Peptides against a protein of PDB entry 5K2M. Designs and how they scored, part 207

Target 1, 273 residues: chain A of PDB entry 5K2M
Amino acid sequence: MRIGITYTVLRREEMAIKERAGEFGEVVMLHEDDLLFPGNYDLDVVIIRNVSHFKALYTARLFESEGIPTVNSSRLIFEAGDKLFATLRLAGKVPVPEWKAALSEGGALRVPDSLGYPLVSKPVFGSWGRLLAKVNDRDSLEAVLEHRKWMKNPLYGIHYFQEFVEKPGRDIRSYVIGGEFVGAIYRYSNHWITNTARGGKAEPCSDPEVEELSVKAWEAFGEGALAIDIFESEKGLLVNEVNPNMEFKNAARVTGADMAGKLVEYAVEVAKT

## One batch from the design tools (peptide; made by RFdiffusion4, then SolubleMPNN)

Design b2_p29_8_s4 (from b2_p29_8, 16 letters changed)
Fold by OpenDDE base, seed 4:
Structure b2_p29_8_s4 (fold): chain B 273 residues (1-273), chain A 29 residues (1-29)
Amino acid sequence: as target 1 above (273 residues)
Amino acid sequence: SEIEEALKYFAEEDREREEEARRRAEEEA
């Protein structure tokens, strides 16, 4: 078994994955600078750990074009890494925050007619709460839309909105790999954007409802390794988003779950299929 | 072109992600 690991930055996650992969076979670390295609890669599977969503997506697709399966697959990276496409998958399987998508400013201005205020404006791509805006009123909506006009990336013209979910000062991040629930954490923040990357504390989450919902959310995609962000709302648990390029250092530390091992085990399973 | 502008913004976002990932990795080391 030859396991490739593509990466941009050697983080604790990549180190853990490398270490665990070494127990299953030969490990080939592939920095982005080492990747040229078409290539002659002698690999049974590649674990994709590129930081960029797009680099991860294209790297996965390039290996797949050479007959080498990837974890995650390019399909999963594409669908899960786009907030709107992820919502489209999730909405048919699990509770999600109420959402609207508009393809114009004129359409976006009508979103409150359906969702009311407050809203959350999200780009369809992005990480760590980038360009998330709480839209409390019409003036704020107009401001966000005006700013989006001056953003030169055409994807900022895809207006994705959610209802604002009032959270109990925390959210949940769960991890599902190969359809198995691996673990979950609470992420605490005094800000409406809960992210451990912004100094939020993490605590173990042991809730059977979270476990069940997380697995169902994974089943909406049907493959791979996903981090799942869940809100505790007055309506119950809501799946907010998924991440096909999961950071799990804090979750692994807090829960004691072998997330790296589970990822490698799944990659080995994928290699054998 | 819109494509060139889009590519620039993708490059900037990707760069910022990489820089942030690097910063976090350094803070955790």
Scores: peptide ipSAE 0.149, ipTM 0.749, DockQ to the pose 0.540
Fold by OpenDDE base, seed 1:
Structure b2_p29_8_s4 (fold): chain B 273 residues (1-273), chain A 29 residues (1-29)
Amino acid sequence: as target 1 above (273 residues)
Amino acid sequence: SEIEEALKYFAEEDREREEEARRRAEEEA
């Protein structure tokens, strides 16, 4: 078996994946500079670890066009990597924060009539809490919309809003690979945006409800490896978003779960199908 | 064009993501 691993930066995750993949067959590391299509790739499966969402998406689709399966698939990367498209999948299967989408400023100004205040404005694409805004009132909404009008990317004209969820100073990140729950962590932060990259403490999460909900959230997509972000709310657990290009170093360290091994095992299964 | 501006934005955002990922990897090494 020949396992490709595409990557932008050789992180601890990519090193762990490489090491574990070596136990199953020949490993071919493919930096972005090595990727040229069409190509004569002799690979049974490719694990996608490009940092960019779009590079990951296109890389997956390009390998698929040559008959080489990828983990994750281009379909999963596309649907899970867009916050609105992910919400559309999730909302049919699991509890999610209340949300609205508007395609104009005039539509966006009516969102509070349905969801009230406070709101969270999100771009449909992006990582690490970039361009998240807590919108507490009409003046703040108008300001966010005005700023969006001057942003050059047309995707900023797609207005995605959620209700503001009051969290108990933490959120949950779980990991599901090939339909199997692998582990979960609490991420602590005093800020309403919880991001482990900002020095938040991580602790193991051992909650059967989280495990069940995480598997159901994965089933909304039905394939691949997903990190799942879950909120603890007064209404119960809510699935906020999913990530098809997961960072798992902190989760693996804290839980002791073999995230890299589970990812490789799943890739090997995909290669055999 | 709108497409050119979108492509420029993605190039800049992706570059920033890559630079941040590199920085984090270097800090963790």
Scores: peptide ipSAE 0.220, ipTM 0.793, DockQ to the pose 0.526; fails the geometry check
Fold by OpenDDE base, seed 2:
Structure b2_p29_8_s4 (fold): chain B 273 residues (1-273), chain A 29 residues (1-29)
Amino acid sequence: as target 1 above (273 residues)
Amino acid sequence: SEIEEALKYFAEEDREREEEARRRAEEEA
């Protein structure tokens, strides 16, 4: 078994994956500077750990073109890494926050007619809560839309909105790999944007309902390794988003779950199919 | 072009992600 690991930065996650992969076979670390295509890669599977969403997507697709399976697949990275496309998958299987998409300013101005206020404006791509806006009223909506017009990326013209979900000062991050629930954490924040990367406290989450919902959310995609963001709402648990490029150092530390090992085990399984 | 502007912005956002990931890794070392 020859296991490739592509990476941009050697983080704790990549070090853990490398260490665990060494127990299953030969490990080939592939920094972005090492990647040229077409290539003659002698690998049974590649674990994709590029930081960039797009580099991860293209790297996965390039290996797949050479007949080498990837974890995650380019399909999964594409669908799960876009908030709108992920919502389309999730909405058919699990409870999600109410949402609207508009393709024009005129369409976006009608979103409150369906969802009311407050709203959350999200870009369809992005990480760490970047460019999330709480839209409390018409003036705020107009301001967000005006700013979007002056943004260089045309994808900011894709207006994705959710209802604002009141959370109990925390959200849930769960991890599902190969259809198996691996673990979950609470992420505490005094801000409506919860992210451990911004200094939030993490605690173990042991809730059978979270486990069941997380597996169902994964089943909406049907493959790979996903981090799943879940809100605790007055309506019950809501799946907010998924992440195909998961950070798990905090979750692994807090839960004691062998997330790196589970990822490698799944990659080995994928290599055998 | 719209595509060029999209690509430039993706490059900037992805660069910021990479820089942030690098910074975090350095802070943890």
Scores: peptide ipSAE 0.200, ipTM 0.783, DockQ to the pose 0.533
Fold by OpenDDE base, seed 5:
Structure b2_p29_8_s4 (fold): chain B 273 residues (1-273), chain A 29 residues (1-29)
Amino acid sequence: as target 1 above (273 residues)
Amino acid sequence: SEIEEALKYFAEEDREREEEARRRAEEEA
C-alpha cells in the first residue's frame, strides 16, 4: 500500500495522518511544489490536505484523472466546500436552517418577505466566518448589497441567506469518516459566530441525537471525511454546514478520538475498491 | 474580465487561508 498525502503546510493534522499512514504502508508526502501533472504517480490512494479549497479540488481531480482515488474526492470537495451546494445536499436528508438564494439585488431584497428578519448573509465560499453578516433590518440588507456591488468576485452576485438561529452560546462540530461517527465537540462563544479558530473553548459532546444526525448528514454526500456543524435551536438540531477539509486537532485532543487513524483506515478502504 | 476578477479574488482568499494556516502552525510549534 502506497499512500500519498498532499499538503500546503505541515500542521499537527498532517503530522498525525503521516504517522498513522506509516502503520498501513509506505507514505509519500507531496508538498504542492512537488505536484506536476500529468504525472506517473505510483500511489494507491491520496489524502488531500491542501489548505486552499481550489487547490484541494484541482489536486483531487488531477489524481483521479490518473486513476488514483482521493480522500476526499473532487466531487465531495466541490459540493461540500460550497455552502449553497452543501445546503442542497443536506436539505434532502436532515433539518437545516431556513434559507434563500437570490441571483440579483432585486431578488435579494425580497428574501425577507419569505424568511423575515434577522437574517444571516453568507458567501457561498470562505472560511472561519469571513464575510458573514447579521442582517437585522432593511437598512442593513441594503448596506450589505451595496458593499457587494464593489466586490470584484462574480460569486458575490450569488446571494445566500439563512435564518438567524438563536444558539445557547455554543454550537456542535461532529466528525464522520466513511459513514462512521468518530466524535463531536461543543464550541463555546459569546459571539453569534462560533469557531474554535477564533479562540472558542471546546468540550466533548456525547449526545446520541447528534451522532444519528451527523451520520445522516454524511449520508447526504455518501462518501469521504466530513466535519459537520450543527446548531442547537428552538426547533431542535439543525445542520448548518459541512467541511471537506476538516481541522481536527482540537476535537481529537478534547475527545481522545483517533481521527487521523480513522481517516487513514478509510483511505486504505478506498484504495481497495 | 469577469474571469480575471474571480481568479484574483480566489487567489487572495486562498492566500489568506494559507497565511492563516502557516501562522497557526508556527504558534503551535
Scores: peptide ipSAE 0.203, ipTM 0.788, DockQ to the pose 0.530; fails the geometry check

## One batch from the design tools (peptide; made by RFdiffusion4, then SolubleMPNN)

Design b2_p30_1_s3 (from b2_p30_1, 12 letters changed)
Fold by OpenDDE base, seed 2:
Structure b2_p30_1_s3 (fold): chain B 273 residues (1-273), chain A 30 residues (1-30)
Amino acid sequence: as target 1 above (273 residues)
Amino acid sequence: SDEELREALLKRLEEAREALLSTDEPYSGE
């Protein structure tokens, strides 16, 4: 078994994946600077750990073109890594926050007619709560839309909105790999953005309802390794988003779950199919 | 920890690099 691992930065997650992969076979670390296509890669499977969503997507697709399966697949990265496309998958299977998408400023200005205020404006791509805006009123909406006009990436012209969900000072991040629930954490923050990368505290989450919902959310995509962000709302549990290139160092530390091992085990099974 | 801070800084540096070279954005972390 020859296992490739693509990466941008050697983080704790990549180090853990490398270590666990070494128990199953030969490990080939592939920094982004090492990747040229078409290539002649002698690999049975590639674990995709590029930091960039688009670099991860294209890397996965390029390996697949060489007949090498990837974890995650380019299909999963594409569908799960875009907040709007992920919502389209999730909305048919699990409870999600109410949402609207608009393709113009004129369309976006009508979103409050359906969802009311406050709203959350999200880019369809992005991480760590970047460019998330709580939109409390018309003036704030106009300001967000004006700023989007001057952003260079055309994807910023895709306007994705959710209802604002009041959370109990925390959210839930769960992990499902190959359809198996691996673990979950609470992320605590005094800010409405609860991402621990901004200084939040993580604690174990042991809730059967979270486990069941997480597996159902994974089933909306039907493959791979996903982190799942869940809100505790007055309406019950809501699946906010999924991440096909998750960080898990805090979850692994707090829960004791072998996230890296489960990911590698899944990659080995993918290599055999 | 110092290691956690180092990793966070490296991540932010990569984000800044990509922002300068492209309009691409990385995946969400914990």
Scores: peptide ipSAE 0.049, ipTM 0.540, DockQ to the pose 0.203; fails the geometry check
Fold by OpenDDE base, seed 3:
Structure b2_p30_1_s3 (fold): chain B 273 residues (1-273), chain A 30 residues (1-30)
Amino acid sequence: as target 1 above (273 residues)
Amino acid sequence: SDEELREALLKRLEEAREALLSTDEPYSGE
């Protein structure tokens, strides 16, 4: 078994994946600078750990074109890594925050007629709460839309909105790999954006409802390794988004779950399929 | 050498900075 690992930065996650992969076979670390296609790669599977969504997507597709399966697949990265496409999958299987999509400024200006205020504006791509805006009124909406006109990437012209969900000073990050629930954490923050990359605290989450919902959310995609963001709302648990290139160093530390090992085990299974 | 190590670490630091500043990665931290 020869396991490739593509990466941009050697983080704790990539180090853990490398270590665990070494127990299953020969490990080939592939920095982005090492990747040229078409190429002669002698690999049974590649674990995709590129930081950039698009680099991860294209890297996965390029290996697949060489007949080498990837974890995650380019299909999963494409669908799960876009907030709107992910919502389309999730909405058919699990509770999600109320949402609207608009393809023009004129359409976006009508979103409050359905969702009301406050609402959340999100780009369909991007992480760590970048370009998330809590929109409290018409003036704020107009300002967000005006700024979007001057953004270079045409994807910023895709207007994705959610209802603002009141959270109890925390959210939930769960992990499902190959359909198996691996673990979950609470992420605490005094800010409405609870991402721990902004200084939050993590604690173990042991809730059977979270486990069940997380598996159902994964089943909306039906493959791969996903981190799942869940809100605790007055309406119950809501699946906010999924992440096809998850960070898990804090979750692994806090829960004691061998997330890197589970990811490698799944990759080995994929290689054998 | 210490200098070679320093250069290697600086390269990795620049790569990390570039990755963190990327606007196209949807991957959320925990």
Scores: peptide ipSAE 0.017, ipTM 0.454, DockQ to the pose 0.134; fails the geometry check
Fold by OpenDDE base, seed 4:
Parts: structure tokens; sequence; C-alpha cells
Structure b2_p30_1_s3 (fold): chain B 273 residues (1-273), chain A 30 residues (1-30)
């Protein structure tokens, strides 16, 4: 078994994955600078750990074009890594926050007619709460839309909105790999954007409802390794988004779950199919 | 706690470092 691991930065996650992969076979670390296609890679599977969503997506597709399966697959990265496409998958399987998408400023200005205020403006791509905006009124909406016009990436012209969900000062991050629930954490934050990167505490989450919902959310995609963001709302649990390029160092530390091992085991399984 | 703050700062530094590699690209995070 020859396991490739693509990476941008050797993080704790990549170190753990490398270590665990070594128990199953030969490990080939592939920095982004090492990647040139088409190539003759002698690998049975590649674990995709590029930091950039797009680099991860293209890397996965490039390996797949050479007959090498990837974890995650390019399909999964594409669908799960786009907030709108992920919502389209999730909405048919699990409760999600109310959402609207608009393809023009004129369309976007009508979103409050359905969602009301406050609402959340999200780019369809990005992490760590980048360019999330709580839109409280018409003036704020117009400002956000105006700023989007001057952004270079045309994807900022895809207007994705959610209802603002009141959360109990925390959200839930769960992990499902190959259809198996691996673990979950609470992420505490005093800010409406919950992220451990903003100084939030992480604590273990042991809730059977979270586990069940997480698996159902994963089933909306049907493959791979996903981190799942869940809100605790007055309406119950809502699946906010999923992440196909998950960080898990904090979750692994807090829960004690062998997330790196589970990822490698799944990759080995994929290699054998 | 001081340890929680330290971890949060380290995470932010890591994220910032990653973001500097490509300012226009979305990155995954926890």
Amino acid sequence: as target 1 above (273 residues)
Amino acid sequence: SDEELREALLKRLEEAREALLSTDEPYSGE
C-alpha cells in the first residue's frame, strides 16, 4: 500500500495522518511544490490535505484523472466545499437554516421579503467566518452588495443568505468519516460567528441526536470525511455547513478520538475498492 | 484560561500564515 498525502503546510493534522498512514504502508508526502501533472504517480490512494479549497479540488481531480482515488474525492470537495451546493444536498435530508440564493443585486434586495432581518450574508466559499456579514437592515444589505461589486472573484456575485440563527453562545462541530460518527465538540464563542480560531473553548459533545443528525448529513453526500457544523436553535438542531477539508486537532485533543487513524483507515478502504 | 488563549493565538497565527500563501483562496478551518 502506497499512500500519498498532499499538503500546503505540515500541520498537526498532517503529522498525525502521516504517522498513522505509516502503519498501513509506505507514505509519500507531497507538498504542493511537488505536484506536476500529468505525472506518473505510483500511489494507491491520496489523502488531500491542501489548505486551499480550490487547490484541494484540483489536486483531487488531477489524481483521479490518472486513476488514483482520493480522500476526499473531487466530487465531494466540490459539493461540500461550496456553501450553496452543500445546502442543496443537505436541505433534502436534514434540517438546515432557512436560506435564499440570488444571482443579481436586484434579486438579493428581495431576499429580506422571504427571510426577514436579521439575515446572514455568506460567500459560497471561504472559511473561518471570512466575509460573513450579519445584515440587520436595508442599508446594511445595500452596503454588502456594493462591496461585492468591487471584489475581484466573480463568485462573490453569487449571493447566498441564511436566516440569522440565535445560538446559545456555542455551536457544534462533528466529524463523520466513511459514514461513521467519530466525535463532536462544542465550540464556545461570545461572537455570533463561532469558531475556535476566535479564542473559543472546545468541549466534548456527547449527544445521540447530534450523532444521528451528523450521520444523516454525511449521507446527503454519501462518501468521504466531513466536518459538520450544527447549530442549536429554538427550532432544534440545524446543519449549517460541512467542510471536506477539515481541521481536527482541537476536536481530537478534546474528545480523544483517533480522527487521523479513522481517516487513514477510510483511505485504505477506498484504495481497496 | 491562559492555555486556551495560547491555543487560540497559535491557531490564528497558523491561519494567518496559511492565508498569506494565497490571499484570494478559501481555506478550510476548524
Scores: peptide ipSAE 0.017, ipTM 0.485, DockQ to the pose 0.213; fails the geometry check
Fold by OpenDDE base, seed 5:
Structure b2_p30_1_s3 (fold): chain B 273 residues (1-273), chain A 30 residues (1-30)
Amino acid sequence: as target 1 above (273 residues)
Amino acid sequence: SDEELREALLKRLEEAREALLSTDEPYSGE
């Protein structure tokens, strides 16, 4: 078994994955600078750990073009890594926050007619709560739209909105790998954005309803390793988003779950299919 | 320690990435 691991930065996750992969076979670390295609790589599977969504997507597709399976697949990265595309998958299987998408300023200005205020503006890509805006009124909406016009990336012209969900000062991040629930954490924050990268605290979450919902959310995609963000709302549990390039160092530490081992085991399974 | 330095550098890298507006966007962290 020859296991490739692509990466941008050697994080705790990549170190753990490398270590665990070494128990199953030969490990080939592939920094982004090492990647050139076509490359005739001698690998049975590649674990994709590129930090950039787009680099991860293209890297996965390039290996697949050489007949090498990837974890995650380019399909999964594409669908799960885009907030709107992920919502489209999730909405058919699990409860999600109410949402609207608009493709123009004129369309975006009509979003409050259906969602009301407050609402949340999200880019379809991005990390750590970047460019999330709580929009409380018309003036704020106009300001967000004006700023988007001056952003270089054309994807900022895709206007994705959610209802604002009142959370109990926390959210839930769960992990499902190969259809198996691996663990979950609460992320606490004094801010409406609960991402731990913005100063949140992680604690173990043991809730059978979270486990069931997490597996159902994974089933909306049907493959791979996903982190799943869940809100506790007055309407019950809502699946907010998923992440096909999950960080798990805090979750692994807090829960004691072998996230890296489970990921490697799944990759080995994929290599054998 | 080397680990403390590594964590500090990773934090700075994450902060720097938050300032980038490009098609080369990272995945969300924990």
Scores: peptide ipSAE 0.047, ipTM 0.526, DockQ to the pose 0.201; fails the geometry check

Design b2_p30_2_s1 (from b2_p30_2, 11 letters changed)
Fold by OpenDDE base, seed 1:
Structure b2_p30_2_s1 (fold): chain B 273 residues (1-273), chain A 30 residues (1-30)
Amino acid sequence: as target 1 above (273 residues)
Amino acid sequence: SAEEEELRKALLEALEKADEELLNKVPSGA
């Protein structure tokens, strides 16, 4: 078996995936600079670890066009990596924060009529809490919308909003690979944006309700490896978003779960189907 | 660690740059 691994930066995750993949076959590391299509890649499966959502999506689709399966698939990356598309999948299966989408400024200005204030404005793409805005009032909404008009990417014209969820100073990140729950962590932050990438403390989460909800959230997509972000709210657990290009360094360290191994095992399974 | 913070900063900067490059490749009117 020949396992490709595409990457932008060789992180701890990519090193762990490489090491674990070596137990199953020949490993071919493919930096973004090494990728040219169409190409004659002799690979049974490719693990997609490109940092950019769009680079990951296009890389997956390019390998698939050559008959090489990818983990994650371009379909999963597309549906899970877009916050709105992910919400559309999730909302049919699991509790999610109340949300509204608008396709114009005039539509966006009516969002508070349904959701009230405070709101959270999110871009449909992007990671690490970038361009998340807590919108407390009309003036703040108008300011966010004005700034969006001057952003170059037309996807910023897709206005996605959620209710502001009051969290107990933490959120949950779980991991589901091939439908199997692998582990979960609490991410602590004094800021309303909880992200370990911003220096938050991580602790193990051992909650059967989190496990069940995480599997159900994965089933909304039905394939691949996902990190799942869950909020603890007064309404119970809410699935906020999923990530088809998961970071797991902190989660692996804190839980002791072999997330890299589980990812490789799933990729090997995909290669055999 | 200071090294982890530097790596995080470098990664965030690289991501911001990659996103900016992607943003710059999308025509403002399409």
Scores: peptide ipSAE 0.007, ipTM 0.387, DockQ to the pose 0.031
Fold by OpenDDE base, seed 4:
Structure b2_p30_2_s1 (fold): chain B 273 residues (1-273), chain A 30 residues (1-30)
Amino acid sequence: as target 1 above (273 residues)
Amino acid sequence: SAEEEELRKALLEALEKADEELLNKVPSGA
């Protein structure tokens, strides 16, 4: 078996994936600079670890066009990596924060009529809590909308809003690979954005309700490896978003779960189907 | 416009760099 691994930066995750993949066959590391299509890639499966959502999406689709399966698939990356498309999948299966989407400034200005204030404005793409805005009032909404007009990517004109969920100073990140729950962590933050990349403490989460909800959230997509962000709210557990390009170094460290091994095992299964 | 496309590219590149910088700023022990 020949396992490709595409990457932008050799992180701890990519090193762990490489090491575990070596137990199953020949490993071919593919930096973004090595990727040229069409190509003659002799690979049974490719693990997609490009940092950019769009580079990951296009890389997956390009390998698929050559008959090489990817983990994650371009379909999954597309649907899970867009916050609005992910919400559309999740909302039919699991509890999610209340949300609205608007396609114009005039539409966006009516969102508070349904959700009230405070709101969270999210770009449909992007990672690490980038361009998340807590919108407390009309003036703040107008300011966010004005700034979006000057953002040259047309996807910033897709206005996605959630209710502001009051969290207990933490959120949950769980991991589901091939339909199997692998583990979960609490991410602590004094800020309303609970991203561990901003210096939050991580602790193991052992909650059967989190496990059940995480599997159901994964089933909304039905394939691949997902990190799932869950909020603890007054309404109970809410699935906020999913990530098809998961970071797991902190979760693996804290839980002791073999996330890299589980990802490789799943990729090997995909290669055999 | 060509200027809009250049700035779109610059924004995407800046976003990628910000992602890389965030990845590099996460202490190995956090």
Scores: peptide ipSAE 0.015, ipTM 0.416, DockQ to the pose 0.056
Fold by OpenDDE base, seed 5:
Structure b2_p30_2_s1 (fold): chain B 273 residues (1-273), chain A 30 residues (1-30)
Amino acid sequence: as target 1 above (273 residues)
Amino acid sequence: SAEEEELRKALLEALEKADEELLNKVPSGA
């Protein structure tokens, strides 16, 4: 078996994936600069680890066009990597925060009529809490919308909002690969944006309700490897978002789960289908 | 280490710029 691994930066995750993939066959590391299509690649499967959402999406689709399956698939990257498209999948299967989407400033200004204040403005793309705004009032909403007008990317004109969820100083990040729950962590932060990339402490999460909800959230997409962000709220557990390009260094360290191994095992399974 | 955290921040910023650049290459008429 020949396993490709595409990457932008060789992180701890990519090193672990490479090491585990070597147990199943020949490993071909493919930096973004090495990728040219059409390329006639001799690979049975490709693990997509490009950092950019769009680079990951296009890389996956380009390999698929050559008849090479990818983990994750371009379909999954597309649907899970967009916050609005992910919400559309999730909302049919699991509890999610209340949300609204608007396609104009005039529409966005009416969002508080249904969600109230405070609300959270999110771009439909991006990671690590970038361009998240807690909007407490009308003046703040107008300011966010004004700034969006001057952003060059048309996707910033897609106005996605959630209710502000009060969290107990933490959130949950779980991991589901091929429909199997692999593990979960609590991420602690004193900031309303909880992210381990922002210096949050991580602890193991062992909760059967989290496990069940995580599997159901994965089933909304039905394939691949997903990190799932879950909020603890007064309404119970809410699935906030999913990530088809998971960072798992902290979660693997804290839980002891072999996330890299599980990802490779799933990729080998995909190669055989 | 503090150095690893700075490197991580710099990497995240570089990745942010790469995403912005890629998004800016998508023609505004898509």
Scores: peptide ipSAE 0.014, ipTM 0.401, DockQ to the pose 0.032
Fold by OpenDDE base, seed 2:
Structure b2_p30_2_s1 (fold): chain B 273 residues (1-273), chain A 30 residues (1-30)
Amino acid sequence: as target 1 above (273 residues)
Amino acid sequence: SAEEEELRKALLEALEKADEELLNKVPSGA
């Protein structure tokens, strides 16, 4: 078996995936600079680890066009990596924060009529809490919309809003690979944006309700490896978003779960189907 | 270390920004 691993930067996750993949077959590391299509690649499966959502999406689709399956698939990357498309999948299966989407400034200005204040403005793409805004009032909404109007990428003209969820100084990140719950962590932050990249403390989360909800959230997509962000709210657990290009270094360290091994095992299963 | 995590974060943010800047070069009328 020949396992490709595409990457932008050799992170701890990519190193762990490489190491574990070596136990199952020959490993072919493919930096973004090595990728040229069509390329006639001799691979049984490719694990997609490009940092960019769009590069990951296109890389997956390009390998699939050559008959090589990918983990994650281009379909999953497309549906899970867009916050709005992910919400559309999740909303019919699991509890999610209340949300609205608008396709114009005039539409966006009516969002508070449905959701009230405070709101969270999110871009449909992007990572690490980039361009997240807490919108407390009309003036803040107008400012966010004005700034978006001057952003050149047309995707910033897709206005996605959620209700602001009061969190207990933490959120939950769980991991589901091939439909199996692998583990979960609490991410602590003094800021309303909980992100482990901001130096937050992580602790193991052992909650059967989190496990059940995480599997149901994964089932909304029905394939691949997902990180799932869950909020603890007054209404119970809410699935905020999913990530098809998961970081798991902190979660693996804290839980002791072999997330890299589980990802490789799943990729090997995909290669055999 | 905290410094390594800050550096990692800065690098990842820079990479994603570079991709966004590339996307911003695509004419909006596409």
Scores: peptide ipSAE 0.014, ipTM 0.403, DockQ to the pose 0.033

